# Designs tried in a protein design run: peptides against a protein of PDB entry 7PB4. Part 344

Target 1, 105 residues: chain A of PDB entry 7PB4
Amino acid sequence: KMLNIKEYKEKLLSTLGEFLEDHFPLPDRSVKKKKKNIQESSVNLITLHEMLEILINRLFDVPHDPYVKISDSFWPPYVELLLRNGIALRHPEDPTRIRLEAFHQ
Target 2, 218 residues: chain B of PDB entry 7PB4
Amino acid sequence: DALQMAVGYFEKGPIKASQNKDKTLEKHLKTVENVAWKNGLASEEIDILLNIALSGKFGNAVNTRILKCMIPATVISEDSVVKAVSWLCVGKCSGSTKVLFYRWLVAMFDFIDRKEQINLLYGFFFASLQDDALCPYVCHLLYLLTKKENVKPFRVRKLLDLQAKMGMQPHLQALLSLYKFFAPALISVSLPVRKKIYFKNSENLWKTALLAVKQRNR

## One batch from the design tools (peptide; made by RFdiffusion4, then SolubleMPNN)

Design b2_p29_5_s2 (from b2_p29_5, 13 letters changed)
Fold by OpenDDE base, seed 2:
Structure b2_p29_5_s2 (fold): chain B 105 residues (1-105), chain C 218 residues (1-218), chain A 29 residues (1-29)
Amino acid sequence: as target 1 above (105 residues)
Amino acid sequence: as target 2 above (218 residues)
Amino acid sequence: EEELEVLLAIFERLARLHGEVELYLEIKN
């Protein structure tokens, strides 16, 4: 039975979510940057799943400016993973901004 | 100097389609190897070369040789290690290179300048326990990194499951013993009090080099 | 439909990295 589009989407999201949890775990948040003087900004890292959600949502919500600013919550290894595997692109003029790759040729 | 030229070659890649590409590569590789084993490499040189070794820019044989000579003169930058792990996530390196990297990381652990960012990678390293080839070395690394805050119930379950699958491996027992030390309530199983923590230290490819580094830094 | 295509494309690329292409194919089908 062909799953309806909604059910298929749910299945895909669930499977992708599980896959991401298994293969791309969240780094331990516990590194309190004890910088001496400045407030212990506990940088809360986001999951790869959350990062992808942000990028996807930005692409569809703001198609004329699909770029997301890289924050301290973006774990550098995951950013590089996305960039190096053709999932994301850096802004040509601002390397602190990335977008989801346009997979539609 | 010859080392700078060699590092520059690996960083920029082979410029000209010269028929002698292989000879040039070998010359530069030997230069790096010679300096690394005699004097060690500067942190900046390690940063560049380690990145290259894991990027997939060169073949596995070249990458392996580069990685084997990642011997510090003084310290290794934590940032270099983070970058290296980034490349592991991309998966362009061979399984053998991954094993060698973890062996290197354990061997060079004390020469890494800071551990804050490496500690953030705990979960990533822990996920690699599922790889049978990596498991012994990852256990050793985790043994060095583990703090009380890292000992979570789900990780305990995973370790116990792994033990059930693989048997009572010495490296796994060592890690479990440390977990029990930090969180005795999470591990109900009586672990045999092994007096000697056994990690495969016998195969430290860098033992002689590390002794030399320690002597130079005294 | 466009969102699904994007998700599938991402999944394919990540699945290839970990040798889980079979999982991707199962979902695509």
Scores: peptide ipSAE 0.533, ipTM 0.584, DockQ to the pose 0.200
Fold by OpenDDE base, seed 1:
Structure b2_p29_5_s2 (fold): chain B 105 residues (1-105), chain C 218 residues (1-218), chain A 29 residues (1-29)
Amino acid sequence: as target 1 above (105 residues)
Amino acid sequence: as target 2 above (218 residues)
Amino acid sequence: EEELEVLLAIFERLARLHGEVELYLEIKN
């Protein structure tokens, strides 16, 4: 039975979610970052799934400014993963901001 | 000093190194090699050079030589390893470089200052088990990293599938035995009781250097 | 439709990274 667009989207989201859970580790909520001079601050890290959701939502909600500011909750390995695999781009003038890649021509 | 100049060359030098015949490149590479094998490298130097070796800035031959001399004076920064793994995800490095990196990572594992972030990369390492060339070394790495929380049903299935395809490899059996130790309910298959766990000796390339490092840091 | 294309593009890139291209192809078809 051909799935309608809605059902297909749900299936895709479910499959992608499971894939992300299986293949990408969940960051611990309390990773102690040793900053040089500052006491061990516990930073709450977000999952790759959550990062992608933020980026996708920003792209569609604010298409004229699709950039998201990188916070301390963004685990650097995930940021680098997205950037290096052509999923995200850094802002040309502000390296602290990233956007989802424009996959559509 | 000569080492600083050499590291600076690799960091700031030409994006594409000319062929291995560049006298300047060879001079700086020899400088790094000599210092690394005699005294080891500082954590900052390893951070820079390891990143360069995996970034694809230079040719495979140069990258291989750099990676072979990533010998610490004292410690390796966990951040350097995380950055290195991120480069592996880009796929710009050769298969031989990947193998060498995992061998290096296993050999230098005890010299890495922290393991918290490396443990969070467990899934990335596990995905590399599918590569036949990497599998023995990845199994060894996972053997060092595996905690109870990492032993999940889907990973057990993947390991058993690999065993079915590859046969009862010693490195795979070692990892499965550890999984069974942490989660006996997930592994119903009888595993042969091996008295000794045998991994490929990844340390062979650095055996003499590692002994020297251990002696200096006692 | 645009959102689906974006999701598929992301999935493809991540699937290739982990050697799960078959999973991507199954969902795409």
Scores: peptide ipSAE 0.487, ipTM 0.653, DockQ to the pose 0.196
Fold by OpenDDE base, seed 5:
Structure b2_p29_5_s2 (fold): chain B 105 residues (1-105), chain C 218 residues (1-218), chain A 29 residues (1-29)
Amino acid sequence: as target 1 above (105 residues)
Amino acid sequence: as target 2 above (218 residues)
Amino acid sequence: EEELEVLLAIFERLARLHGEVELYLEIKN
């Protein structure tokens, strides 16, 4: 049965969500490294899924400036992962900004 | 059958920690090599042995020898190639094994029974263009696989960036020329009209074996 | 349609990292 576009998109999103949860979890906060004095800057890290959602939304909402500013909520290893694998690009003049690659273009 | 015993050895692994592990391994490897070069291997045998060669179960020397004798009697299953690509992604094999695999894939391309799933893996192969050692062979593979639907603006940008970095390589030019053929509006750069497509190592390691396979299947 | 293409492209690249080729093919098909 040829899945309609809607059903196909739902399947893709579901599969991608599960895949991301399985392979790209957030770093376990539970490794209490005992070093007392680092102010637990309670920076709420976002998931890779959430990062991708932000980047995708920006790409389609603001196609002429699809760049997102890297916040403290962006786990640096995930930023590097996206850049290294050609999923995201750094802004040529501002290294604090990244965009999703325009795969539809 | 000696071949079945050899394949079974590689599949199941060495049974006993016997002192003669290396001799037994060499015996079975020679059996596979002899049959493969003389008669070719059945699709099922290639399926088993190709996965073993890429899984990292054995050392690089053994994996290289196995991969070199992946010569079909008739056809190679597309599923075997798909599984092989999975192993390449996991990275349990050496860089030299990856190069050899792409050379093998290009050489054996016509003997693969179907291309539908392989065509869907176009992007997986395209990602390997950035590896300098793989690039010539990946370009050749992509040249064989490229359809109009694969020619996207972002891939054109990637190829042009690669060309800027690596220079005007013949294999890149061949692929870009094909891209320009399918999507002339995406490639404004004047490409030299190469009458002859040149891919590195047109003389593959399997040339003699492939001629023999073609003669047997006529 | 464009969003789907982007999602598939992202999934392709991430699947490649973990060798989830069969999973990717299942979605593409």
Scores: peptide ipSAE 0.686, ipTM 0.892, DockQ to the pose 0.733
Fold by OpenDDE base, seed 3:
Structure b2_p29_5_s2 (fold): chain B 105 residues (1-105), chain C 218 residues (1-218), chain A 29 residues (1-29)
Amino acid sequence: as target 1 above (105 residues)
Amino acid sequence: as target 2 above (218 residues)
Amino acid sequence: EEELEVLLAIFERLARLHGEVELYLEIKN
């Protein structure tokens, strides 16, 4: 049975979600380097899944300015992963901003 | 038979007890080579040995020799190619082995039984264009695989960017010309009408073997 | 449909990193 577009989207999202959880977990916060004094701004890192959701949403919600500002919640290795694998692009003039590649254009 | 024993050796690995591990390896490798070049290998044998060659189970020299003798008697299973691509992604094989695999894949392309799944892996192959060592062979493979549905604006941009970095390579021009054929509106650049598609077909390591396979299957 | 295309493209690239070729093919088929 050809899955309707909605069912197919749900299947894809589910599979992608599971895949991301299995292969791209967040680093364990356990390496508390005990350096006392720096206010551990406990910046909650977001998952790669959440990063992708933000980027996808921005691409479709604001297609004329699809760039997202990199926050402290973005784990740097995942940002680099997206950039190196052609999933995201860095803004040419502002290195703190990235966009999703427009695969549909 | 000797071939089954040889394939079994590579599949199961060396039995611990033999002091002469290298001699045994060489004996089995020669057996595979001899049969492959004389008669070709069955699809099942290619499936097993191709996976072994790309898995990193053996050293680069052994993997290279195995891959060089992946000559079909009749056909290569598409599933073997899909599995091979999986191994390439994991990166347990050397760069030279990857190059050899793409050369093999292009050379053996007509002997692959089905291409539906391979066509779906178009994007996986396209991603390997960025590797300078792979680029000529990947372009050739993509030239064989490219359909109108594969020609997307983002891929055109990537190819043009690659051309800007690498220069006007004959293999890249061939692929771009095909893209222009399918989607002329996406490629405004005047491509030189090269009459001859110059894929470096010159050193097909399997040319003689392929002729023999074609003669046996006729 | 455009969102699906983007999701598939992302999945393709990430699947390639981990050699999840069969999983990708299962979704694309």
Scores: peptide ipSAE 0.687, ipTM 0.892, DockQ to the pose 0.743

Design b2_p29_5_s3 (from b2_p29_5, 14 letters changed)
Fold by OpenDDE base, seed 5:
Structure b2_p29_5_s3 (fold): chain B 105 residues (1-105), chain C 218 residues (1-218), chain A 29 residues (1-29)
Amino acid sequence: as target 1 above (105 residues)
Amino acid sequence: as target 2 above (218 residues)
Amino acid sequence: MEEKEVLLAIFERLAQEHGEVELYLEILN
């Protein structure tokens, strides 16, 4: 049965979500517990899924400036992963900004 | 038969207790080589041996020899190629093995039974263009696979960037010319009208074997 | 449709990282 477009999108999102969780999990929060130095604002890292959502939304919402500023919530290995695989690109003049590649264009 | 025993050896792995592991390996490898070059291999045998060659189960020298004798008697299963691409992604094989695989894939392209799944892997192959060692062979493969639907602006940009970095390579020009044919509006650059498309190593390692296969299947 | 294409392209590249070719093909089919 040919899945309708909506069902297909749901399947795709579900499969991608599971895939990201299985293969690209955030580092266990347990490692940060040992250096109990109190004062460093425990910046909550976002998941790769959340990072991709931000990048995708920016690409479609602001196509003329699709760049997102890298925040402290962006886990550096995820940023590197996206860049090295050609999923994201750094801004040519501002290395603190990245965009999703326009795969639909 | 001797071939079945040889394939079984590679599939199951060496029996730990054999004092002459290297001699046994060489014997079975020679058996596979002999049959492959004389008669070709069945699709099932290629499926098994191709996966073994790319899995990293054996050393690079053995993998190279196995891959060189992946000559079909009739056809190669598309599923075998899909599995092979999976192994390439995991990176357990050497760079030289990857190069040899792409050369093999181009050489054996017409003997693959179906292309539907391989066509869906277009992006996987395209990503390998960034590897300087693979680029000539990947361009040739993409030239064989490219459809109008594959020609997208982001891929055009990537090819032009690659050309800017590597220069006007004949294999890149061939692929760009095909892209321009399908989507002339995306490529404003004047490409030299080459009457002959040139890909590196047009005379592949399997030329004689492939002629023999074609003659047997007529 | 455009979002789907972007998602598939992302999936394609990330699938390459882990050799999940069959999973990718399953989604496309």
Scores: peptide ipSAE 0.567, ipTM 0.815, DockQ to the pose 0.726
Fold by OpenDDE base, seed 2:
Structure b2_p29_5_s3 (fold): chain B 105 residues (1-105), chain C 218 residues (1-218), chain A 29 residues (1-29)
Amino acid sequence: as target 1 above (105 residues)
Amino acid sequence: as target 2 above (218 residues)
Amino acid sequence: MEEKEVLLAIFERLAQEHGEVELYLEILN
């Protein structure tokens, strides 16, 4: 059954979501309990899925300035993952900003 | 059959109990090598042995020898190549094995039964261009695979960046020339009109074997 | 269509890291 474009997009998003959850889960908050002195940085980390959504939305919503500022909610290993794999690019003049690679262009 | 026993040995792994594990391994490896170079291997045998060579199950020396004798009797299954790419992604094989694989893939390209799935893996191969050791062979492979739909602006940018970093390499120039052919508007840079597409024919390790395969399949 | 291309490209890159080649091909087919 040739899935229509909408159905295919939904399938793709669903599959990607599951893939991200399975292979790139956030570190369990529970492990940080024992060492007293690490300031429980109360920073709520976002999922890789949410991070990608932000980057994708920015790419399409503001194509002339597709950069997103790295917030404290961005888990550093995710940022590094995206940069290392060429999924995201760091701003040449501002290292605190990243963009999604324009794979459609 | 001696070949079946040898393939079975590599597939199932060494039986723990034999004191002469190395002698047994060498015996079976020699059997595979002899048959492969004389007659070629069946597609099923290549499927098994190619995956073993890239899985990291054996040492680099053994993997290299197995990969060097992946000579088809008739055809290589596309599925075997897809599986091989999966193993390359996992990174259980050495850099030298990866280089050898790409050399093998280019050499055996015409003997692969279908290309539909391999064409879909274009991006996987393209990502390997960043590896300096792989770049010449990957360019050759991409030259064989590239269709108009693969020529995207972001890939052009990547190739130009590589050229800026590595200089005007013949293999990069060949690929860029093909890109310009498909999408002249994306490449504003004047490419030298090279009369001959020069991929360093690294001495095709399989040249003699491939001639024999072609003769048998006439 | 453009969003699809971006999503597929992201998937391709991330699939490479985990060797999920077959999964990627399943999505494309």
Scores: peptide ipSAE 0.602, ipTM 0.836, DockQ to the pose 0.735
Fold by OpenDDE base, seed 3:
Structure b2_p29_5_s3 (fold): chain B 105 residues (1-105), chain C 218 residues (1-218), chain A 29 residues (1-29)
Amino acid sequence: as target 1 above (105 residues)
Amino acid sequence: as target 2 above (218 residues)
Amino acid sequence: MEEKEVLLAIFERLAQEHGEVELYLEILN
């Protein structure tokens, strides 16, 4: 039975979500290195799934400026992963901004 | 059968008790090589041995020799190629083995039984264009696989960027010319009309073997 | 449909990192 477009999208999102959780989990926050004084800037790292959602939404919501500013919530290894695999691109003039590749264009 | 014993050895690994592991390995490797070059291998044998060569189970020298003798008697299963691509992604094989695999894939392309799944892996192959060592052979493979639906603007941009980096390589020009054929609106740059498509066909390690396979299957 | 294409392209690339070729093919089929 040909899944309708909506059902297929849901399946795709579900499968991708599971895939991301299995293969690209955030590092366990538990390595509380007890070093006292450094203000634990409790930077809440976002998941790779959340990062991709932000990038995808920006691409479609603001197609003329699809760049997202890299925040402290962006885990650097995820940023490098996306860049290395050609999923994301750095802004040519501002290295703190990245965009999703326009695969639909 | 000597071939079955050899394939079984590579599949199951060396039996612990043999004092001369290297001699046994060499014996079985020679058996596979001799049969492959003389008669070709069955699709099932290629399936097993190709996976072994790319899995990193053995050293690079052994893997290279196995891959060089992946000559079909009749056909290669598409499933074997899909599995092989999976191994390439895991990165357990050397760069030289990857190069050899793409050379093999291009050389054996006509002997693969089906192309539907391989065509769906177009993007996987396209991603390998960034590797300078793989680029010539990947371009050739993509030239064989490219359909109109594969020609997308983002891929055109990637190819043009690659050309800017590497210069006007013959293999890249061949692929770009094909892209222009399918989607002329995406490529505004005048490509030199090269009368001859120059892929590194001259270094086909299997040329003689492939001629023999074609003669046997006519 | 455009979002689907983007998602598939992302999946394709990330699947390459972990050798999940079969999983990718299952989604396409």
Scores: peptide ipSAE 0.600, ipTM 0.835, DockQ to the pose 0.737
Fold by OpenDDE base, seed 1:
Structure b2_p29_5_s3 (fold): chain B 105 residues (1-105), chain C 218 residues (1-218), chain A 29 residues (1-29)
Amino acid sequence: as target 1 above (105 residues)
Amino acid sequence: as target 2 above (218 residues)
Amino acid sequence: MEEKEVLLAIFERLAQEHGEVELYLEILN
């Protein structure tokens, strides 16, 4: 049965979510305990899935200014991952802001 | 059959710690090379050997020799190419092996049985344009694969950015010209009307073998 | 439909990072 557009989108989102959890999990908090000097930044890191949702939503909600400010909740390796793979772009004048690439345009 | 024994050796690996491992390897490699250049290989043999060449199971010298003799008797399975792309992504093969693979893929393009899945991997190939060593061959491959639906504004931007960085390369011009043909509104830049599109001749390594394959399949 | 294209493009690039070509093809099909 050809999945309708809605069902396909749901499947895609589900599969992507699982894929992100499997391949790009957040680092376990437990490993950071042994090296004393890493400031336990009490900042709750968001998942790559949540980060992508923020970026996607901004792209569609505010297409004329699709940039999101990098917060402390953004795990730096995720930001680097998105940038190096051409998924996200830095703002040309403000390196603290990133946008999702407009793949639909 | 000597060929079956050779393919089996590469697939299963050396069984016994024979003191003459290198001699045995060379013997089997020569067997594969001889059959491939004389008669071509069956699609199943190419499937096995291509995966081995890209998996990193053997050294770069061996992998290079295997890949150079991936000459079909009739056809290459699209599935073999899909599997090969998976290995390229994992990065267990050398840069030189990746270059050789793209040269091989372009040279053997007409012998691949189906293109539907390969066409879906358009974006994977497009991402490899940023590698200077791969760029000429990837452009040629994309030139063969590009359909109107692949020509998106973001890809045009990427190509123009690449041109700005690398300069006007013949292979990049060829691809941009094709993009302009499909979507003239997306490319405002005047491209020089080149009468002849010149890609680096990837077929040179297999020219004689490919002629023989075409003659056998007529 | 536009959101789908963006999601697929993201998936494509991330799948490439891990060599999940078959998984990507399964989603497209």
Scores: peptide ipSAE 0.602, ipTM 0.835, DockQ to the pose 0.742

